Peptides against a protein of PDB entry 3WG5. Designs and how they scored, part 53

Target 1, 218 residues: chain A of PDB entry 3WG5
Amino acid sequence: LAKNIVYVAQIKGQITSYTYDQFDRYITIAEQDNAEAIIIELDTPGGRADAMMNIVQRIQQSKIPVIIYVYPPGASAASAGTYIALGSHLIAMAPGTSIGACRPILGYSQNGSIIEAPPKITNYFIAYIKSLAQESGRNATIAEEFITKDLSLTPEEALKYGVIEVVARDINELLKKSNGMKTKIPVNGRYVTLNFTNVEVRYLAPSFKDKLISYITD
Target 2, 218 residues: chain A of PDB entry 3WG5 as posed
Amino acid sequence: LAKNIVYVAQIKGQITSYTYDQFDRYITIAEQDNAEAIIIELDTPGGRADAMMNIVQRIQQSKIPVIIYVYPPGASAASAGTYIALGSHLIAMAPGTSIGACRPILGYSQNGSIIEAPPAITNYFIAYIKSLAQESGRNATIAEEFITKDLSLTPEEALKYGVIEVVARDINELLKKSNGMKTKIPVNGRYVTLNFTNVEVRYLAPSFKDKLISYITD

## One batch from the design tools (peptide; made by RFdiffusion4, then SolubleMPNN)

Design b1_p12_1_s2 (from b1_p12_1, 6 letters changed)
Fold by OpenDDE base, seed 2:
Structure b1_p12_1_s2 (fold): chain B 218 residues (1-218), chain C 218 residues (1-218), chain A 12 residues (1-12)
Amino acid sequence: as target 1 above (218 residues)
Amino acid sequence: as target 1 above (218 residues)
Amino acid sequence: VVGIEPISFADV
């Protein structure tokens, strides 16, 4: 019997237009091969809101389930990473990771103080993050508090509060725990039940371009 | 007697072309006012190498001393931030901050693995970071190890190894400790002795554009 | 582009 393929990709660092290109490339490869899912191992402290929104849109437009996995231990799905996670078909976190801290800022003052976003912008992202949570059946109150309180959660807390779906130490545990779960958002208009029985894990490497861009962005 | 002015600015987040614009703006303001120095409170995980190199160049071309201060506690001058620091007239760190982890990468693999830079690129940045260290009279061996070992140091270690000049809890302690120090690189071709006696601290706020860009990049 | 904290650490 043909093994179902699960792709695993890594995205680390700031969310930028280049990060979008990585998501797009990775998801496209997995779509082309009719993978059961793609797991994106995410470690990001945040990044550009426009890129984030584009990434969320790209995930939502995916022809296959996209699982955001905050990995490895010590990684974060911070800020933009939280939005991306909330926009995904499934969120998993490794123990020792974090999610949240989503308050939009306009930047930093010369004195190192955060420049608050105008209420209009803050309210926009509150509405946006709540919409992502609501659409995915995740905790919209906590999603709001990621902004209003700069709330950051452990995997266990995030699971407890219904922000995420899985706590897993590794890909194998993730596959085991998420097997038979339904996606939190539709794939091509349908909620998909994940089938991680008899799967082949395929790791996607960054392109030379991805390597170059990270070299340029690092 | 006219008080000497010390500007304090904050730069947080990824190093990008927009970060360059912030550095340029902040330094330009301080230059225009003939400030004794500008302190840049830096919290960065890294970013684009091209932007980093431009920032280093902008600092080196400054008409006034530019002090990189890794601040607040919990902040980092990671990767590109380390290069920027090493390219500056003085490096300070708050307790609980970090510096280092400078290995150039081309990006991340789909499986989350770092894509190594080709030896040619790695060697380029080894040479570059060592040159910054040598020119500033800082520890070139450690600078190399920031790349070759992904070394990250505490402020105390960095001070001990001669990577940085000051450990300070706040701006006042920084000013006190750095008063009478010579810049590690020239200002307009001369090593400047910092005079933080009878100084007025002026905080520079981000521009609306900086706020917008940070809003876009966050 | 709204900055959403925390800002991404690209390893350069």
Scores: peptide ipSAE 0.019, ipTM 0.256, DockQ to the pose 0.289; fails the geometry check
Fold by OpenDDE base, seed 5:
Structure b1_p12_1_s2 (fold): chain B 218 residues (1-218), chain C 218 residues (1-218), chain A 12 residues (1-12)
Amino acid sequence: as target 1 above (218 residues)
Amino acid sequence: as target 1 above (218 residues)
Amino acid sequence: VVGIEPISFADV
């Protein structure tokens, strides 16, 4: 029986246009191989709003399910990472990870202080994150509170509140727990039931360019 | 005789991930219609380095020639806009436009002062912009000086120094002057000779989403 | 943090 392929790739660091390129490359490879899904191991403190919105759009245009997995323990899907997760087909978190803190900022001052976004921008992202939550059937109230209260959640809290779908310690547990789940958003216009019963897991490595960019942004 | 199509679209404002989405949408439409080329009327003060790099990559992956046209008079391809132009198949400028000022910054402080990028970042973008110039057969010394001297050029200077290929007052003059020119970078692995002898010009309008985003970023 | 310009990221 032809083994269904599941890709696993890592995205770490700040969400930038390079992060978009990583998402695009990884998803494209998985699409070309007609993978059952791609799992993105995500660890991000956040990043750029525009890059985030492009990543969300790229995920939504995917021909295959894109699973965001906040991994390893100690990782975060903070800020932009939360939006990306909420725009994905399935969210998983490892124990000891976090999600949330989605309040927009204009940037950091020379002293490292946050420059606050004007209400117009904050309100836009409130509407945007609520839309992502609603479209994915996730908790829109909590999504709003990720901004208005700068709320951060544990995996257990996020699962309890209906923000995420799976808590898993590793890829094997993730595949086991997500097997038979429906995608939270459509794939090619249809909600897909994930089939992880007879899969080959393939790891995608960052390109040399991806590594160089991570080195520059770190 | 089936008229070859040339698309014209406008991109104005800060380079963000939304700007990437605009480039992607416009190029995709032109690719789907097997256009002879797309002309992007560009007016930007610059923007995000990451979004810029994604836009450059999207242009380089285009199945059709992408012509950057700094337009109208008074417009700029400043900072990120210069990188995008240098990553394109042909650069044109209208009289009274400018190109350059490519020095990276970390952002702006609360008082509007520039936060300088560390030498590591500046050196990365020097290498990057020189690569774009070299790959496109454009002036790599001037490309470096766009950063190291924060140099800005007029269309006449940019043409003289071999940074751009065409000075044109309007789309008709652009088509006339660029007719028979070879692309400065490959299209699908080949340098293409532009054929604008019997073309239909089609204008692409910004989507409602594009307009909304421009309204939010303005 | 979802940053809009200017983030502590390189802008050009």
Scores: peptide ipSAE 0.058, ipTM 0.313, DockQ to the pose 0.171; fails the geometry check
Fold by OpenDDE base, seed 1:
Structure b1_p12_1_s2 (fold): chain B 218 residues (1-218), chain C 218 residues (1-218), chain A 12 residues (1-12)
Amino acid sequence: as target 1 above (218 residues)
Amino acid sequence: as target 1 above (218 residues)
Amino acid sequence: VVGIEPISFADV
């Protein structure tokens, strides 16, 4: 009996156009192989809004379920990472991780101070993040507070408040806990029930280009 | 029985003179084929006011209904996109999209700060956007607040407040929900009742020029 | 030239 394949790939660092290329490549590989799902192990402090929005679109256009897994312990889905998670088919977090802090900024001044985004931009992202939460049946009030209150949550809090679906220590626990769950958004117009009963886990490595860019941006 | 044709075309990115050319080309093709309607899948962060006004005029001069559909999930009809939508025969939004943030600006300074438009320009666009809303029987107060409060809305909020007519997940749901609706503005001097009961969907691809320009502006 | 703001410059 041909085992269903689950891909696992890591995305670490700032969200940029290169991060979009990573998401696109990883999801495309998993789509081509008709995987049951892809799990993206995410650790990001945030990044560019345009890249984030493109990544969300790419996830939502996926032919297979995309699971965002904030991993390993000590990782964060901060800022852009939260938007990406909220745009995905299922969110998981490892213990010792965080999610939130989504207030948009224009950048950093030379003294390291935040250049605040004007209300226009802030309100745009409030609407955007609320819409992601509402579409996915997640907590839109908390999604708004990720911006308006600079809120950050633990995995347990995020689960309690209905921001995420799973707290899991590792890939095996994630597969076990998410088995039989429905995707929070549709896959090709249909909500999919995840089936992890007889799966092979395949790890995707970063491309040479991905490694080089990560090295330069770190 | 000859199926009525509905065209679907995508417009993505900044609103420019090239975006006008896209609208003009797409609408012209649909007019020539006597389509029941054209659906424009719109995803824009905004752009040039002059191009926006020309696009609105081109839509209002259309011989067929022009439906603006904020799509896919994660897309926005921000700024110029909102004006375009308010000038159209019917507005739809997918879940996970946004509309609003219409305050005019003169541009961005080198430090990334917004250069505010003078009151004269702001008041001009307040009057303009209110007029679009009033003509289309949409919420003129909210249209004004898109400028004065930098308001942005989710699809559900926009529907609730009478800014848009349809929330739809995909083209099929859009066709189903908008079937039997009247256009919010006249088509050649008449309000048209949309008939999507036996339609063929035809997708228009971007021209080679459109692809090249999109690549350069990304 | 009156720009109606491109949101593209925000970091989140």
Scores: peptide ipSAE 0.023, ipTM 0.303, DockQ to the pose 0.148; fails the geometry check
Fold by OpenDDE base, seed 4:
Structure b1_p12_1_s2 (fold): chain B 218 residues (1-218), chain C 218 residues (1-218), chain A 12 residues (1-12)
Amino acid sequence: as target 1 above (218 residues)
Amino acid sequence: as target 1 above (218 residues)
Amino acid sequence: VVGIEPISFADV
């Protein structure tokens, strides 16, 4: 039975295998507690495709709804973040955030110019991002345009185009607006209707390992 | 013999083991080419302390000067980024960037509040950050205050306080202003005087691996 | 492994 608990955790920066570990840890804690959902406050400009695909897979394997919330204002779900968001059960964005800019590159040349991905790679990710959009009932045309046009959307545009589900300024507004929504992808093979009535919000701390790392780095 | 080559690479987002791999790869390429220096355009709000310490170590082990450039405008060398910067051979900042905010935390409580690091941990990082400042001949008092006051500095303030060496709007201005400067820490046991006269700037692309990840995630 | 997108932070 789902408890009236919603976990909130932050995942910021580049998507890597460590980001996967963060997602896995946070989702696992929320799963263990049979939480109604976990909200991941996401702020990423991109990351590793392998890690991203693993994160998407981890989200899709979640026993509880995983809500990606592009937060706070100034945050982005760019690149990998867009894919992760599209792979989640619900996407929210705070005002002043962005989503998109998913054009795959082969990195930067010796002059700082982007090395373009060959069409085969670009087309692979077009197919992949479109599949995420389609599986989640989100706008696959826009998902393609995140690559083909390097499209970056405001929350209002993303909502308008059916890329995201909620524009919310804070967690309370997010919970209010998403209450009663169905997950855009299944949880354990079933689309779940979110129940955020009288929920306890539990913010997850970084692990002691995460903390020691942040203690040295912050 | 050092070639009149300067490599430039970008490292953005959270400091992780993957960030270490990026630093290692970039520095290794620059080392292999006997470059005059590598400039890392850094934009990070923090990261893993273990990865940070490894990155600092990798920089300190570099066979060529590693210049940390907080760039572009809007970028930060926050938390781990400050430590990494302080561990580098030269620090530059673009206008509209920041450095500092190094207060170690044990993460966020279930209500989103910061879990404070115990004094032992805080003091460890105070000692560590001060050591980096001292070893590089930079302002150790300010380095402490990055933790004790959660101090965040503008480029002008950071320059004024002797935390950084250069304020530059772009790579060309950076090269101009840093030409003839000595590295703040040794390169192979020797302080190097930078020679950016008629230097070829070579931007490093993400690896094919880095590119495939960005292709999926961008 | 693709991406020199900015790298992930430990939660402070």
Scores: peptide ipSAE 0.053, ipTM 0.276, DockQ to the pose 0.238; fails the geometry check

Design b1_p12_1_s3 (from b1_p12_1, 6 letters changed)
Fold by OpenDDE base, seed 1:
Structure b1_p12_1_s3 (fold): chain B 218 residues (1-218), chain C 218 residues (1-218), chain A 12 residues (1-12)
Amino acid sequence: as target 1 above (218 residues)
Amino acid sequence: as target 1 above (218 residues)
Amino acid sequence: VVGIEPISFKDV
């Protein structure tokens, strides 16, 4: 019996156009193999809004379920990472991770201080993040507060408030807990019930380019 | 029985003179084929005011209904996109999209800060956007607040406030929900009742030039 | 040029 395949890939670091390329590549591979799902282990402090929005679109256009898993312990789905998570089919977090802190900024000054985004931009992202939350049946009030209050949550808090769907210590626990869950957004226009019974886990490695960029940006 | 044709085309990115050319080309094709309507899938962060105004005029001069559909999820009809939408025969939004943030600016400084438009320009666009809303029977108060408060809305909020006419997840749902609706502005001097019973959907692809410009501006 | 300029989303 052909084992159902679940792909696992890692995205770490700043969200950039290169991060989009990683998402696109990973999802494309999993789509081509008709995987049951892809799990993206995410650890990001944030990054570019344009890249983030493109990533969200790519996830939402996926032919297979995309699970964002904030992992390992100590990781964050900060800023752009939260938007990406909210745009996905399922969110999981490992204990010892965080999500939130989504206030947009224009950048950093020479002294390292944040250059505040004007209300125009802030209000845009409030609407955007609320829309992602509402579409996925997640807590839109908390989503807004990720911006307006610079809110960050633990996995337990995020679960309690209905921001995320799963707290899991590892991939095996994630697969176990998410088995039988419905995607929070549609896949090809349909809400999918996840089936992780008798799955094979396949890990996708970063490309050579991925490794090089990560090395330069670290 | 000759199937009624609905065209679908995509406009993505900054609103420029090139974007006008896209609108003009798409609408012209649909006009020539006596389409029941054209749906423009719009995803824009904004752009040039001159191009925006020309696009609005081109839409209003259309011989067929032009439906602006903020799509896919994660897309926006931001800034110039809102004006374009308000100038159209029907507005739809997908869940996970946004509309608004229409305050005019003169540009960005070297530090990335917004160069504010003088009151004269701001007042001009307040009058303009209110006129578009009033002409289309949409919420002129909210239209003004898109400027004065830099307001952005979710699809659900925009529907609730009477800014848009439809929330739809895809083209099929859009056609279903908009069937029997009247255009919000006239087509050739007449308000048209949309008929999407037994329609054929035809997708218009970007021209080679369209693809090239998108590639350069990304 | 009066721009209803793109919201340049730099960083989120």
Scores: peptide ipSAE 0.029, ipTM 0.280, DockQ to the pose 0.137; fails the geometry check
Fold by OpenDDE base, seed 2:
Structure b1_p12_1_s3 (fold): chain B 218 residues (1-218), chain C 218 residues (1-218), chain A 12 residues (1-12)
Amino acid sequence: as target 1 above (218 residues)
Amino acid sequence: as target 1 above (218 residues)
Amino acid sequence: VVGIEPISFKDV
């Protein structure tokens, strides 16, 4: 029986428009091959709100399930990464990773201090992150607190509070635990039951352009 | 005889991932309606390189001609805006507008000074902007000088040097002057002759989301 | 530009 394909790709570093290009390319490849899913190994401290919103939209428009996997141990889905995760079909975290700290900022001042966003902007992102949580059937109260308290959670806490769906040490454990789960948001208007029986894992590498732009943006 | 449709939309402010969403939405609407073209009234001081590259790619993938029109008088296609223009099917400028100043920067220092990009980054964007100029049959030497000299041109200079195709005071003059011109890059692999005889102009407005994000990013 | 930390501004 022909094996179903699961793609795995890494997205690391700041969330930028280049990060969008990576998401778009990886998801497109997986869509073209009619993959069962794509797993994005995400490690980000955050980034641009605009790029984040585009990435969320691209995930939501995916023809296949997009699993955000906070990986490896020591990685984070911080700030923009949390929004992206909440916009995805399934969230997994490895032990020793974190999620949260979603308070929007305007930037850094001359002294390196954070320039806080005005209340209007903060309120916008509160509404936005709550909407992502609600749409995905995840904890909207905690999603709000990711902003209002700059809350960061461990995988165990995030699972307990209903922010994420899976804690997994590696891709094999992720596939095993998520097999038979339903997507938390629709794929082409339908909630999909993941089928990770008899799958082939294919790893995608960054393009030369991806490597160059990552080198330029980091 | 059913009028051919030309869409006109405005994109103003910093080039961000949200700007990509605006381009994508506007071009998609025009594609869905099989428009003769879309004219983007562009006014930008620049923005993110990654967002710019995504916008260029989206323009290049358009099923219809995308005309970048630096408008109104006083507007600019500065920095990222120049790259976008060079990636488009046709460039027009209104009198009193500018194009150029394309030197990449890493950002602004604590004192508000420009942090210059390292030579590797500058060289990358030189190669990139030259490629856009060459692909579109525009002046690659001037394109390079947009970076190396931070050159800015008037519409008359840009036309004279073969950077742009049209100087026009308004949409009506633009349609008149560009009627019968060939696109400078292919549409679906073919150079298209623009047909602006018996056209209906349709204006697209920003979505509520577009307005909100523009308000947040500016 | 609203950043969700850390904001990288690479402007062209």
Scores: peptide ipSAE 0.028, ipTM 0.287, DockQ to the pose 0.168; fails the geometry check
Fold by OpenDDE base, seed 5:
Structure b1_p12_1_s3 (fold): chain B 218 residues (1-218), chain C 218 residues (1-218), chain A 12 residues (1-12)
Amino acid sequence: as target 1 above (218 residues)
Amino acid sequence: as target 1 above (218 residues)
Amino acid sequence: VVGIEPISFKDV
């Protein structure tokens, strides 16, 4: 029986143009091999809005399901990471992770204080994040509050409120729990039922470039 | 049966003088071939007011219907993009897109903060955007609030409030939903009923110049 | 030049 493949890749650190390249590479590999899905283990404090929006777009253009998995325990899908998750086909979180805190900022002052974004920008991202939630059938009220209240949630809260689809301790539990779920957004115009029966899990390693840039940005 | 042609072209990025050239080229091609319409897939964060006003004028002078389609998911018709949309014959949005945030600015300071426009300029653009909305039979109150509140809307909100005409996931759904609709502004002094029965869809690719400039402005 | 400019460099 032709082994269905599930890819697993890790994206860690700030969301930048380089992070987009990682997403693009990983998804492209999985698409080329007609994988059943790709799981992206995500751990990010946030990053650039432009890169984030490009990543969301790349996920939505994927020929296969892209699952965002906030992993390992202690990781977060903070800020930009939440937007990326909300733009994906399925969201999972490990116990001891967090999601939210999505208020846009202009940057940091010399003293480390946040420079607040003007209402123009904040309102733009409120609309954007609500759109992502609505399209995916996720809780748009909470998505808005990720900005307006800088709300952060536990996995259990996020599941309860209908922000995410799965709480899982590891990849095996994720595959088990998500088996038979439909994607929350379409793949090539169709909602796909995930089939993780008899799958081969393949791990994609970061490239040498990926490792080097991660080292420079940390 | 003579195939009615619908052109589809993409405009992505900042609104500049170069973006005007893209609009002009695309519309001219479609006019020359007596197309039933042209659909412009628009994704813009905004740009120059002068270029925007020229683009609006070019659309209004079109010999054929110009449909603005905020696409793909994750795209926006932000700022200048909203004005362009309001100046067009029909507005569509894909799920997961946004429209609005139209307050004029003088630019950005060295620290990335917005330099506010004086009341004179703000009031000018309030009048301008309201005029576009009124002429197209769209919600002028919301159009004003795109400036005064820097409001941004989801596709569903924009449709509900009478800012846009169509929510569609792709070109095929757009053609299906807009078939039989009248243009919101006249084409050569007449409101046209869109006929998308038995149409051939032709995609216009960006020129080499278009690709190069997009690369430089990103 | 009056800009109806894009959303600036934003960290989210």
Scores: peptide ipSAE 0.045, ipTM 0.300, DockQ to the pose 0.147; fails the geometry check
Fold by OpenDDE base, seed 3:
Structure b1_p12_1_s3 (fold): chain B 218 residues (1-218), chain C 218 residues (1-218), chain A 12 residues (1-12)
Amino acid sequence: as target 1 above (218 residues)
Amino acid sequence: as target 1 above (218 residues)
Amino acid sequence: VVGIEPISFKDV
């Protein structure tokens, strides 16, 4: 019986165009191998909105389920990370992680203070994040509040409010809990029921390029 | 009977990337020697949030129990130190120490006044610190109040409110009191019962690099 | 470029 493959890859740090390249590479590998899913272990404080939107599109265009897993404990899917998660086929969080704080900013001033985005931009991202939540059948009210109230949630709160689907301590628990769940958004136009009963987990390592870029951006 | 080793190392001062390196080095040594635990004698007024989060992750990824011990008397686990403690397998405090005051800041102005963090950042860290507390079965309400009320606690108060696990005057009392306690978070996916009945205490000294960096940052 | 820039966790 051909083992269904589940890929696991890590994406850590700021969301940039290089992060898009990582997502694209990892998802493409998993697509080419007809994986059951790819799990992206995500730890990000946020990043660029353009890169974020491209990543969301890439996830939504995936030929296989993309599971965003906020992992390990202490990690976050902050800001851009929340958008990415909300754009994905399934969201999981490890205990000790967080999600939210999605208010757009223009950047940081020289003194390190946030430069606030004008209402036009804020409202754009409110509409955008609500759309992601609605499309995925997740809590759009909370998604909006990630912006309007700078709301951040624990895994337990996020699960309770219907923002995420799974709280899991590790990949094994994630696979166990998500087994039989339907994707929250379509894969190739269809909602897919995840089958993690007899899967081989394959870890994807960062490419040399990925490692170098991470080294430069840290 | 192979004596169970307990390592003790000191981390003092501001939390920075170099502090992460210290944690990583000390924990790695203890892991390599399959120590029963490592006790980190922590004395910090706080520091960088990024370094703090990395330290928490490193602790939570430890192959052995990491005990944060706010020591000696007069020491504090302030701000970042509280997060680190809450992310650890066990928290102890010596009498005459303090914990709390976790409100994030953007920095200090030229006049030395605190630049307050915007709600986005504050709420992020509220969620984060609550998550750490919840994961460790510690008082998440108090953890939040470390931020929202700038709450600081004595060891006795922290113990009473379920923020910490042990009040101990010294390493010997710590080992005695924590013997038979379960870690508040998993080690390699399992809660470990600490065994300090027949342990050899080994002190780790700062590396030359650690000493030099401490000298520069002090 | 609308940056949803990382929460600059400068100091905690």
Scores: peptide ipSAE 0.031, ipTM 0.333, DockQ to the pose 0.142; fails the geometry check

